# Peptides against a protein of PDB entry 3B8E: the designs that were tried, part 18

Target 1, 230 residues: chain A of PDB entry 3B8E
Amino acid sequence: PFLIFIIANIPLPLGTVTILCIDLGTDMVPAISLAYEQAESDIMKRQPRNPKTDKLVNEQLISMAYGQIGMIQALGGFFTYFVILAENGFLPIHLLGLRVNWDDRWINDVEDSYGQQWTYEQRKIVEFTCHTPFFVTIVVVQWADLVICKTRRNSVFQQGMKNKILIFGLFEETALAAFLSYCPGMGVALRMYPLKPTWWFCAFPYSLLIFVYDEVRKLIIRRRPGGWVE

## One batch from the design tools (peptide; aimed at target 1 I165 A175 F179)

Design b2_p13_8_s4 (made by RFdiffusion4, then SolubleMPNN; from b2_p13_8, 11 letters changed)
Fold by OpenDDE base, seed 2:
Structure b2_p13_8_s4 (fold): chain B 230 residues (1-230), chain A 13 residues (1-13)
Amino acid sequence: as target 1 above (230 residues)
Amino acid sequence: DLEERAKELLEKI
């Protein structure tokens, strides 16, 4: 999120402290849960490979998994961010380069995509309105991401939800999201606007899309072993 | 309540 904020010069989508809460609180237990995930039955049936090459392959698989999960989460968060800003008159294209004027307290006539002028106060309210839903969206997307990353080739329906550590991680991150969203004073301390309950559902279409995509991917892998999709 | 909280957030900017 912060990198895109710098590169695109858009209003800050998520506070730095909230980012730290994701990195240290939300991502840690899920990441550990994936490390202890039950191996797929098809992997367990394979003969041992060369230990040197297997280590390299595993490191590549882990790096791709973490990298892809992080990108997917960021995309989910930005989806929510752009929805909120678009609902308030700021279309995604209009946000490019807007940061300089957005953050200037002396500019009280920043125009939205429809020519409406926004005061500094109004802009900051909208900015802080993005923080909590962005964070919650990350958590909701993580539910899907963790489920899809549980397996390499098998469908979630075939492998099942046997990892109790993963289930615990899902509850923990959800509890953290609820705490940060609804605990009195937390919003003020973290510059997070109070969360409307409807924002919990904003990520659901995106989570469904990635779930369907991964199930289709896995189906292709099962039908064409050793293909480029693997 | 939301407006008051928004005001409190703005005071910390």
Scores: peptide ipSAE 0.021, ipTM 0.652, DockQ to the pose 0.028
OpenDDE base, seeds 1, 3, 4, 5: peptide ipSAE 0.020, 0.018, 0.017, 0.020; ipTM 0.621, 0.568, 0.579, 0.598; seed 5 fails the geometry check

## One batch from the design tools (peptide; aimed at target 1 I165 E172)

Design b2_p14_1 (made by RFdiffusion4)
Pose (drawn by RFdiffusion4):
Structure b2_p14_1 (pose): chain A 230 residues (1-230), chain P 14 residues (1-14)
Amino acid sequence: as target 1 above (230 residues)
Amino acid sequence: IFVILIIFFFIFFF
């Protein structure tokens, strides 16, 4: 959101105060719950881990996330940001440009008249909007994320999805999102109510992508002992 | 909201 905000100087898809809603807020309970997760095999049947090699935060870890599911999770939220506007004057292939504030009216685009008070608005189909969606979009995929980061070998099937806390940590998250996106007024610090009708589901298309993917490879992993590149 | 969620956590934790 901040990176592409510079390369193509488009409108800021995600705010800073808006980021401190994934960390010390929403994703919180989910990860904590990840811990209550149980065995995945008879571990008391393997030499002790050699602290010289198999680190905790491996780098393959980074690959399988920071550059793989952080992306298909990236596109999903970097998509809703678009159709959050298209239904207001989004530039499907346009917009790529600054948007002053002292401008106050004077300019707009794609057949419109945006600015002052609609400048609070020219930055409201984004502020109290686009951001907040690019938010729910996050959590949206954090589901398939939270359900995939529950094994590194077994399918959600071969390992029943019964992490009581986590399952009941999901609503425990999703709810925070909505109870926060329709907060009777806590929209001052955060953003405004994203139209329940669609503004939510739009990110859900991608979550199904995440899931099946890591779900597949795991088979490639199992169907192949010392699985090749994967 | 947070209190409700914390209660849910503790109910499901125990």

Design b2_p14_1_s1 (made by RFdiffusion4, then SolubleMPNN; from b2_p14_1, 13 letters changed)
Fold by OpenDDE base, seed 5:
Structure b2_p14_1_s1 (fold): chain B 230 residues (1-230), chain A 14 residues (1-14)
Amino acid sequence: as target 1 above (230 residues)
Amino acid sequence: ILKLVKELLEKALA
């Protein structure tokens, strides 16, 4: 998110405070819950890891986690961001290079894509209105990420949802997201303005995409053991 | 990280 903010000079899509709420708030309990996940049913049928050649976290796993899934998460967040700004009169092409004028307190006549002028205060309300839905989008996508992390090879449908701590983590992160989004004073304290309930659904296609992608990947691994997808 | 959170909260409340 921050790299695109610098390169494209767009209005800030996700605030630093919001990023900290993800890293320290919503992600911790779900991550801890994975330590209590049951072993896959076929684990004893696999060859042991070679400690001389195989790392616990290999380059393939890093590439999948940070390269592929992380990019889909970012795309989901940016999709929500662009939809909200478009509904407020700022089309995606108009946002390119706009940051300098957007962040200037002395410019009160920034035009949208339809020629409407926006004051600094109005622009900041719209920006902070984007931060909360971007955050919520990440949380909704993280539901899929957490579920797919239950297994490396078996389908989630084979593993099931028996981990009560993981289920609690999903409710906790969702409740925290709702609290940060709707509690009075969060707009002043965290620059997180309340969002319409409809914005929660903007992430669902991306959450489904991650889930389907990983299930297809795992299916390929089961059919072709030792492939480049493993 | 806790120090950074504190600084950001102080800036947001100021």
Scores: peptide ipSAE 0.008, ipTM 0.385, DockQ to the pose 0.031
OpenDDE base, seeds 1, 2, 3, 4: peptide ipSAE 0.000, 0.000, 0.000, 0.005; ipTM 0.291, 0.265, 0.310, 0.338; seed 1 fails the geometry check

Design b2_p14_1_s2 (made by RFdiffusion4, then SolubleMPNN; from b2_p14_1, 13 letters changed)
Fold by OpenDDE base, seed 4:
Structure b2_p14_1_s2 (fold): chain B 230 residues (1-230), chain A 14 residues (1-14)
Amino acid sequence: as target 1 above (230 residues)
Amino acid sequence: ILPLVQKLLEEALA
């Protein structure tokens, strides 16, 4: 998000506070919960890894986590961001290069895509209105990401939801997202303005996409062991 | 994602 903010010079999609809440609030408990996930049904039937050649964290795992899934998560967040700004009169093309004028408090006549002028205060309200939905979008996408990370090869339907700590983590991150989105004063304290309930559903297509993508990937791995998809 | 987000946070706070 921040890289695109710099490169495209768009209004800030995700605030620093929201990023911090993702890193420290929503990701930690779920990530720890994965350490308690039950072994896959077939994992103990595999040959032990060679500790000299098989790293616990390799480039392939990093590519999957950060390159593929992380990019889909970012796309989900940006989709929500662009939808909200478009509903407020700022089409995606119009946002390109707008950052400089957007962040200038002395410019109170920034035009939207329809020629409506926006004061600095109005612009910051709509920006901060984007931060909360972006955060919630990440949480909703993380549901799918966490669930798919339960297994390397088996389908989620085969592995099941046996890890109670993981289930607790999903509820915890959702409860935190709801708290940050709807608790009075969060708009002032964290610049996370209240979220319309409809925005929770904006991420669902991306969450589903991640889930389907990973299930298809795992299906391919099961059918073609040793493929490049593994 | 955490290290990347942390880096982005540091850059955003700077």
Scores: peptide ipSAE 0.015, ipTM 0.457, DockQ to the pose 0.030
OpenDDE base, seeds 1, 2, 3, 5: peptide ipSAE 0.007, 0.000, 0.000, 0.000; ipTM 0.377, 0.283, 0.296, 0.322; seed 5 fails the geometry check

Design b2_p14_1_s3 (made by RFdiffusion4, then SolubleMPNN; from b2_p14_1, 13 letters changed)
Fold by OpenDDE base, seed 1:
Structure b2_p14_1_s3 (fold): chain B 230 residues (1-230), chain A 14 residues (1-14)
Amino acid sequence: as target 1 above (230 residues)
Amino acid sequence: ILELVEKLLKEALE
């Protein structure tokens, strides 16, 4: 998100505080919960890891986690961001290069795509209105990400959802997202303005995409052991 | 980019 913000010079899609809430609030409990996941049904049938050949984190896992899944997460966030700004009169093309004027407190007549003038305060309201949906989008996408991380090879349908701590983590991050989105004063304290409940659903296609993608990946791994997808 | 980072850091600290 920040890279696109810099490269495209668009208004800030995700604030620093929001990033901290993701990293410290929504990611920690779910990540810890994975340590308590039940072993895969086939794990005891595998030979012990060879420390010389079997890396804990391989290039494929890094590529998947930070490349593919990360891109889908970013796309989900940016989709929500662009939709909100478009609904407020700022089309994606108009946002390109707008950051300099957007962030200038002395410019109170920034025009949207339809010629409407926006004061600095109004612009910041709409910017911060984007931060919350972006955050919520990440949380919703993280549901799928966390669920798919339950297993490396087996389908979630094979492994099931028996980890109570993981389930608790999903509720915790969702509750935190709801709290940050709807608690009075969060707009002032965290620059996270209230989110319309409908925006929670904006990320669902991306969560589904991640889920389907990983299930397909795992299916390929099961059918073609030792493939490049592993 | 550096100025932007500095600005963002300032905003984050305020």
Scores: peptide ipSAE 0.005, ipTM 0.321, DockQ to the pose 0.021
OpenDDE base, seeds 2, 3, 4, 5: peptide ipSAE 0.000, 0.000, 0.000, 0.000; ipTM 0.327, 0.249, 0.339, 0.259

Design b2_p14_1_s4 (made by RFdiffusion4, then SolubleMPNN; from b2_p14_1, 13 letters changed)
Fold by OpenDDE base, seed 1:
Formats: structure tokens, C-alpha cells, sequence
Structure b2_p14_1_s4 (fold): chain B 230 residues (1-230), chain A 14 residues (1-14)
């Protein structure tokens, strides 16, 4: 998100506090939950790791977790961001290069895509209105990510969701998202303004995309063991 | 706080 912010010079889609909430609030418990996940049936059948040949984390896992899934998460967040700004009169193309004027408190007549003038305060309100939905989008996408990360090769339908810690993590991050979204003062304190509940559903297509993608990937792995997709 | 949250939720649903 921050890279796109720099490259495209768009208004900040995700605030620093929100980033911290993601990193510390939504990622830690899920990560811990995965450590306590019940062993996958095929994992238990594996030979002990060979320290000379077997890496702890292979490049493919890194690519999947931090590359592909991360990109889908970012796309989900940006989708929500662009939708909100478009609904407020700022089309995506108009946002390109707008950051400098957007962030200038002395410019109170920044025009949207329809020629409407926006004061600095109004612009910041709409910007901060994007932060919460972006965060919520990440949380919703993380639901799918957490579920799919329970297994490496097996389907979610085969492994199930018996890990109480994972379930707790899902509730925790959801509760945190709800708290940050609707608790009074969050707009002032954390620059996270309340969102309509409908925005929670904005990320669902991306969550589904991740889920389907991973299930297809795992299906391919099961059908073609040792392939590049593993 | 809870009442205010509920109020905000209600308002957000409108």
C-alpha cells in the first residue's frame, strides 16, 4: 500500500496506526494459531527434515504467502479505497498525482472529478474514512488466508477447523476491527472513522478469490506431486 | 460506550 502511495502519489490509503493494528493486532494471534494447528495428515508421514537439503521455508512458500496472497490483500484494500473515493467524487485517475495538493492544508479548493471543491478538513475526513474500510478489508481477506494456511496440501474441507486458537484469532481480529470501526473517538484517536457495515462485504470477493485460488493450488499439488506449484 | 457504539452501528445501518 505504501509503495503505491509513493509511486502513484495518491492520498494515503492506509494510515500508520492502521498498519500497526494489522501487524500487531491481526497478524500475531493468527500466526500463533498456525503454530498450534493440528498436524496435517501428510506432514505426519514425512521423513525428518534433512538440514542439508530441506530449507525451513522454501522460496515457493515465501512467494505464495508474501507475494501472491499479499498482492491479493493489497488489491482488496485498494479496491475498497478506490470505491470509497469514487463514491465521494474522486475517480481513480484523478487521484494520480493529487497527494501533494491533498496533503496541503493551505489548499482548500482541491477539485474532485466533478469540479466540486474540497477543503483540507473534508479531504482528510474522506481519507480517514478509507483507513477503516481498508483495515476491515485486510481482516476479511485474512479470514480466508488463515483458513487456507491451516494446511499445505490438504483441502480446508479435509482438515476442518478444530483449532480453537485459530477460531479465537478470527474472533479477535474481527472484534478489533469492529472496535476500531465503531468505537467513539477512533476517528480522532486513530484516524479510523466509522464505516457502514456494508463495507465489510466489499472484501468478500477477494476472500473468495484467495480461497478458490488456494484450493485450486492444493488440488493441483495433490494431483501433481512435486510440481512447481507446491 | 456500548450504547454509543450501538447507536453508531444503527446510524451506519441507515
Amino acid sequence: as target 1 above (230 residues)
Amino acid sequence: ILDEVLKRLKEALE
Scores: peptide ipSAE 0.023, ipTM 0.535, DockQ to the pose 0.037
OpenDDE base, seeds 2, 3, 4, 5: peptide ipSAE 0.022, 0.006, 0.000, 0.013; ipTM 0.558, 0.327, 0.298, 0.381

Design b2_p14_2 (made by RFdiffusion4)
Pose (drawn by RFdiffusion4):
Structure b2_p14_2 (pose): chain A 230 residues (1-230), chain P 14 residues (1-14)
Amino acid sequence: as target 1 above (230 residues)
Amino acid sequence: VPFFIIVVIFFFAV
């Protein structure tokens, strides 16, 4: 959101105060719950881990996330940001350009008249909007995320999805999102109500991508002992 | 309210 905000100088898809809603707020309970997760095998049947090699935060970890599911989770939220505008004057292949504030009216695009009070709006189909969606879009995928980061070898099937806390940590998250996107007014600090009708589901298309993917590979992992590149 | 609901859900889950 900040990165592409510079390369193609488009409107800020995600805000800073908006980012402190994934860390010390929404993803919180989910990860804590990840811990209550149980065994995945008879571990008391393997030499002790050699602290010289198999680290905690391996770098393959980084690959399988920071550059793999952080992306297909990236596109999903970096998509909703678009169709959050298209239904207001989004430039499918346009827009790529600054948007002053002292401008106050004077300019718009794709057949419109945006600015002052609609400058609070020219930055409201984004502020109290686009951001907040690019937010629920996050959580949206954090589901398939939270359900894949529940094993590194077994399918959600071979390991029943019964982490009581986590299952009941999901609504425990999703709810915070909505109860926060339709907060009777806590929209001052955060953003405004994203149209329940669609503004939510739009990110859901991608979550199904995440899931099946890591779900597949795990088979490639199992169907292949010392699985190749994966 | 959201926080209370979360706490309740967490307790129930535990």

Design b2_p14_2_s1 (made by RFdiffusion4, then SolubleMPNN; from b2_p14_2, 13 letters changed)
Fold by OpenDDE base, seed 4:
Structure b2_p14_2_s1 (fold): chain B 230 residues (1-230), chain A 14 residues (1-14)
Amino acid sequence: as target 1 above (230 residues)
Amino acid sequence: EVLKLVEELLKKAL
């Protein structure tokens, strides 16, 4: 999010406070829960990792985590961001390079894609209105991400949902996201303005896409072991 | 205020 904010000079898609709420709030318990996951049924049939040649964090893991899943998550967040801004009169093309004027408190006549002028305060309301749905979008796609991280090779349907701590993590992150979105005063404290309940569903296609993508990947790995996809 | 400070520091660091 922040890299695109700098490179494209667009209004800030996700606030630093909301990023901290993800990294320190919604992600911690789910990540810890993976330590309690049951071993895959085939783990003892795999050769031990060679500590001299095989890195714990390899290029394939980085490519999957940041290059594939992380990109789908980012696309989901940006989709929500662009939809909200478009509904408020700012088309995606018009946002390019708008950051400088958007963040200038002395410019009160920034035009949208339809020629409507926006004051600094109105622009900041719209910006902060984007932060909460972007945050919730990330939480919703994290449901799929957490579930797919249960296994490297086996389908989630083969592994099952037996990890009670992981299930607790899914409820915890959802409850925290709901608390941050709907608790009175969060708009002032965290600059997270109230979320329309419909925005929770905006991320569902991307969450489903992550899940389907990973299940297909795992299916390919099971059918063709030793491929580059592993 | 602390959140604003953290936000400003993060904006400078990132």
Scores: peptide ipSAE 0.015, ipTM 0.412, DockQ to the pose 0.029
OpenDDE base, seeds 1, 2, 3, 5: peptide ipSAE 0.008, 0.007, 0.009, 0.009; ipTM 0.365, 0.334, 0.372, 0.370; seed 2 fails the geometry check

Design b2_p14_2_s2 (made by RFdiffusion4, then SolubleMPNN; from b2_p14_2, 13 letters changed)
Fold by OpenDDE base, seed 4:
Structure b2_p14_2_s2 (fold): chain B 230 residues (1-230), chain A 14 residues (1-14)
Amino acid sequence: as target 1 above (230 residues)
Amino acid sequence: EALELVKKLLEEAL
């Protein structure tokens, strides 16, 4: 999100406070819960990794985490961002290069795609209106991300949902997201304005896409062991 | 309080 903010010079898609709420709030308990996941049924049939050649963090893991799943998550967030801004009169093409004027408090006549002028205060309201749905979008796609992280090779349907701590983590991150989104004063305290309940559903296609993508990947790995998709 | 402090620091850094 921040890289696109810099490169494309668009209004800030996700605030720093919301990023911290993701990294320290919604991601922490789910990530810890994975330590309590049951071993995959085939784990004892796999050869142990060679500690001299096989890094814990390899190029394949980085590619999967950041290059594939992370990109789908980012696309989900940006989709929500662009939809909200478009509903408020700012089409995606018009946002390119707009950051400088958008963030200038002395410019009170920034035009949208339809020629409507926006004051600095109005622009910040719509920006902060984007931050909360972007955050919630990330949480919703993290449901799928957490579930797919249960296994490396087996389908989630083969592994099942037996990890009670993981289930607790899913409820915790959702409850925290709801609290941050709807608790009175969060708009002032965190610049997280309340969102319409319909925005929770905006991320569902991307969450489903992540899940389907990973299940297909795992299916390919099971059918063709030693492939580049591992 | 910690979140407010972080927010303040971030607002100053941005």
Scores: peptide ipSAE 0.006, ipTM 0.389, DockQ to the pose 0.030
OpenDDE base, seeds 1, 2, 3, 5: peptide ipSAE 0.005, 0.005, 0.000, 0.006; ipTM 0.346, 0.351, 0.345, 0.369; seed 2 fails the geometry check

Design b2_p14_2_s3 (made by RFdiffusion4, then SolubleMPNN; from b2_p14_2, 13 letters changed)
Fold by OpenDDE base, seed 4:
Structure b2_p14_2_s3 (fold): chain B 230 residues (1-230), chain A 14 residues (1-14)
Amino acid sequence: as target 1 above (230 residues)
Amino acid sequence: EALELVKELLEKAL
């Protein structure tokens, strides 16, 4: 999010407070829950890693986490962001380079794509209206991310949903997201304005895409062991 | 209060 914010000079897609809520709130319990996941059925058939050559964090893991899944998550968030801004009169092309004028409190006549002028206060309302749905979008795609992280090679359907702590984590992150989105005063305290319930569904295609992508990847790994997709 | 302080610090850093 921040890289695109800097490079494209667009209005801030995701606030710092919302990022902290993701990193410290919604991600913590789910991440811990993975430590309690049952071993994959084939784990004892795999050779142990060579501690001298096989890093715990390798280029393949970085590519998978940040280059593939992380990019799909970011695309989901940005999709929600662009849809909300477009519904408010700001088309994606018009947002390019707009940050400087957008964040200037002394400019009260920033035009949207239709020539409507927006005051600083109005612009900040629509920006903060984007932060909460972006956050919720990340939580929804994290459902898929957490589920796919249960296994490295086996399908989720082969592994099953037996980890009660992981299931608890999914409910916890969802409940926390709902609390942060709808609790009175969150708009003032966290600049997280309440979102229409329909925005929860905006991320579902991306969550499904992550799930399908990883299941296909795992299927390829099972059929062709030692491939570059591991 | 801690969240507001973090928010204020982050707003200044951005």
Scores: peptide ipSAE 0.007, ipTM 0.397, DockQ to the pose 0.029
OpenDDE base, seeds 1, 2, 3, 5: peptide ipSAE 0.000, 0.000, 0.000, 0.006; ipTM 0.328, 0.289, 0.347, 0.370; seed 2 fails the geometry check

Design b2_p14_2_s4 (made by RFdiffusion4, then SolubleMPNN; from b2_p14_2, 13 letters changed)
Fold by OpenDDE base, seed 3:
Structure b2_p14_2_s4 (fold): chain B 230 residues (1-230), chain A 14 residues (1-14)
Amino acid sequence: as target 1 above (230 residues)
Amino acid sequence: DVLELVKQLLEEAL
């Protein structure tokens, strides 16, 4: 989010405190829960890792995490961001290069895509209104990401949802997201204004996309062992 | 993510 904020000079899509809540709040328990996942049924058919040649984090894992799933996750967040700003009169094309004027407290006549003038205070309200939905979108997409991380090769339907700690992690991150979104005072403390419940659903297509994408990937791996997808 | 956070905190502090 921050890289796009700098490169495209758009209004800040996600606040710093919100990013901290993702990294320290919503991601930790789910990540720990994966350590308690049951081994895949085919694990004993795989050769042991050679600690001299095989890295724990290889290029393929980085490509999967950042290059594929991370991009879909980012697209989900930015989609929510652009929809909110568009509903408030700022079309995506108009946001390009707008940051300088947007963040200038002395400019109180920034025009939206329809010629409506926005004061600095009004602009900051809209900006902070984007932070909570962006955060919630990330959490909803993380549900799918966590579930697909249960297995490397087997379908989630083959592995099942038997890991109680993972289920707890999904509940915890959702409860934390709801707390941060709706608890009184969070708007002042975290610059996370209350979220309309409808915005939770904006991420669902992206979560489904991640899930379907990974299931198809795993299906290809099972049908063509030793392919470039492994 | 932590690096981006640090960058953001630095930008808010500057």
Scores: peptide ipSAE 0.012, ipTM 0.439, DockQ to the pose 0.025
OpenDDE base, seeds 1, 2, 4, 5: peptide ipSAE 0.006, 0.006, 0.007, 0.009; ipTM 0.395, 0.379, 0.433, 0.395; seed 1 fails the geometry check

Design b2_p14_3 (made by RFdiffusion4)
Pose (drawn by RFdiffusion4):
Structure b2_p14_3 (pose): chain A 230 residues (1-230), chain P 14 residues (1-14)
Amino acid sequence: as target 1 above (230 residues)
Amino acid sequence: VPFVIVVFFFVFSL
């Protein structure tokens, strides 16, 4: 959100105060719950881990996330940001450009008249909007995320999805999102109510991508002992 | 309120 905000100087898809809503806020309970997760095999049947090699935060870990599911999770939220505008004057292939505030009116685009009070709005289909969606889009995929980061070998099937806390940590998250996106007014610090009708589901298309993917490879992993590149 | 509800759900799960 901040990165592409510079390369193509488009409108800020995600705010800073908006980021401190995934960490010390929404993803919180989910990960904590990840811990209550149980065994995945008879571990008391394997030499002790050699602390010289198999680190905790491996780098393959980074690959399988920081550059793989952080991306298809990236596109999903970096999509909703678009169609959050298209239904207001988004520039499907346009927009790529600054948007002053002292401008107050004077300019707009794609057949419109945006600015003052609609400058609080020229930055409201984004502020109290786009951001907040690029937010619920996050959590959206954090589901398939939270359900994939529940094994590194077994399918959600071969390991029943019964992490009581986590399952009941999901609504425990999703709810925070909505109870926060429709907060009777805590929209001052955060953003405004994203139209329940669609503004949510739009990110859901991608979550199904995440899931099946890591779900597949795990097979490639199992169907292949010392699985190749994966 | 959302955070309280979350806490309640966490406690209930425990």

Design b2_p14_3_s1 (made by RFdiffusion4, then SolubleMPNN; from b2_p14_3, 13 letters changed)
Fold by OpenDDE base, seed 4:
Structure b2_p14_3_s1 (fold): chain B 230 residues (1-230), chain A 14 residues (1-14)
Amino acid sequence: as target 1 above (230 residues)
Amino acid sequence: EALELARKLLELAL
């Protein structure tokens, strides 16, 4: 999100506070829960990792985590961001290069895509209105990400949902996201303005896409072991 | 007020 904010000079898609709420709030318990996941049924049939040649974090893992899944998550967040801004009169093309004028408190006549002028205060309300749905979008795609991380090779349907700590983590991150989104005073305290319940559904296609993509990937790995898809 | 101050400090630090 921040890289696109700098490169495209668009209004800030996700605030620093919301990023911290993801990294320290909603992502912690789910990540810890993976340590309690049951071993895959075929793990004892796999050769041990060679500690001299096989890195714990390899290029394939980085490619999968950041290059594939992370990009789908980012696309989900940006989709929500662009939809909200479009509903408020700012089409995606108009946002390119707008950051400088958007963040200038002395410019009170920034035009939207329809020629409506926006004061600095109005623009910041819209920006902060984007931060909460972007955050919630990340939480919703994290549901899929957490579930797919249960296994490396087996389908989630083969592994099942037996990890009670992981299930607790899914409820915890959702409850925390709801608390941060709807608790009175969060708009002042965290600049997280309340979102319409409909915004929770904007991420569902991307969450489903992540899940389907990973299940297909795992299916390919099971059918063709030793491929570049691992 | 304490939360607002914490937010302002966080905004300055980040």
Scores: peptide ipSAE 0.018, ipTM 0.554, DockQ to the pose 0.035
OpenDDE base, seeds 1, 2, 3, 5: peptide ipSAE 0.016, 0.013, 0.015, 0.015; ipTM 0.508, 0.448, 0.487, 0.479; seed 3 fails the geometry check

Design b2_p14_3_s2 (made by RFdiffusion4, then SolubleMPNN; from b2_p14_3, 12 letters changed)
Fold by OpenDDE base, seed 4:
Structure b2_p14_3_s2 (fold): chain B 230 residues (1-230), chain A 14 residues (1-14)
Amino acid sequence: as target 1 above (230 residues)
Amino acid sequence: LPLELAEKLLEEAL
């Protein structure tokens, strides 16, 4: 999010408070829950890793976690961001370079893509209206990410949903997201304005995409062991 | 107020 914010000079897509809520709130319990995941049914049939050559965290894992899945998560968030801003009159092309004028409180006549002028207060309302749906989009995409992280090779359908702590984590992060989105005063306290329930569904295609992508990847790994797709 | 301050510090750090 921040890299695109800096490079493209767009209005802030995700607030710092929302990032902290992701990193410390929604991600912690799910991440801990993975430590309690049942071993893959075939793990003991695999050759042991070479401790001298095979790192626990390798370039392939980093590439998958941050380069592939993390990029799809970011794209999901940005999609929600661009949809909300477009519904409010700001087309994606118009947002490029707009940050400087957007964040200037003394400029009260920033034009949208249709020539409508926006005051600083109106712009900040729209910006903060983006933060909550972006956050919720990340949570919905994290459902898929958490579920796919249960295994490296086996399908989720083969592994099953036996980890009660992981299931609890999915409910916890969803409940936290609902609390932060709808609790009175969150707009003032966290700059997270309440979102329409329809915004929860905006992320579903991306969540499904991640799930399908990883299931296909795992299927390829099962059929062609030792490929670069691992 | 503490959240606004934390946000401001984070905005300055970012």
Scores: peptide ipSAE 0.016, ipTM 0.407, DockQ to the pose 0.031
OpenDDE base, seeds 1, 2, 3, 5: peptide ipSAE 0.013, 0.000, 0.000, 0.000; ipTM 0.344, 0.275, 0.308, 0.348; seed 3 fails the geometry check

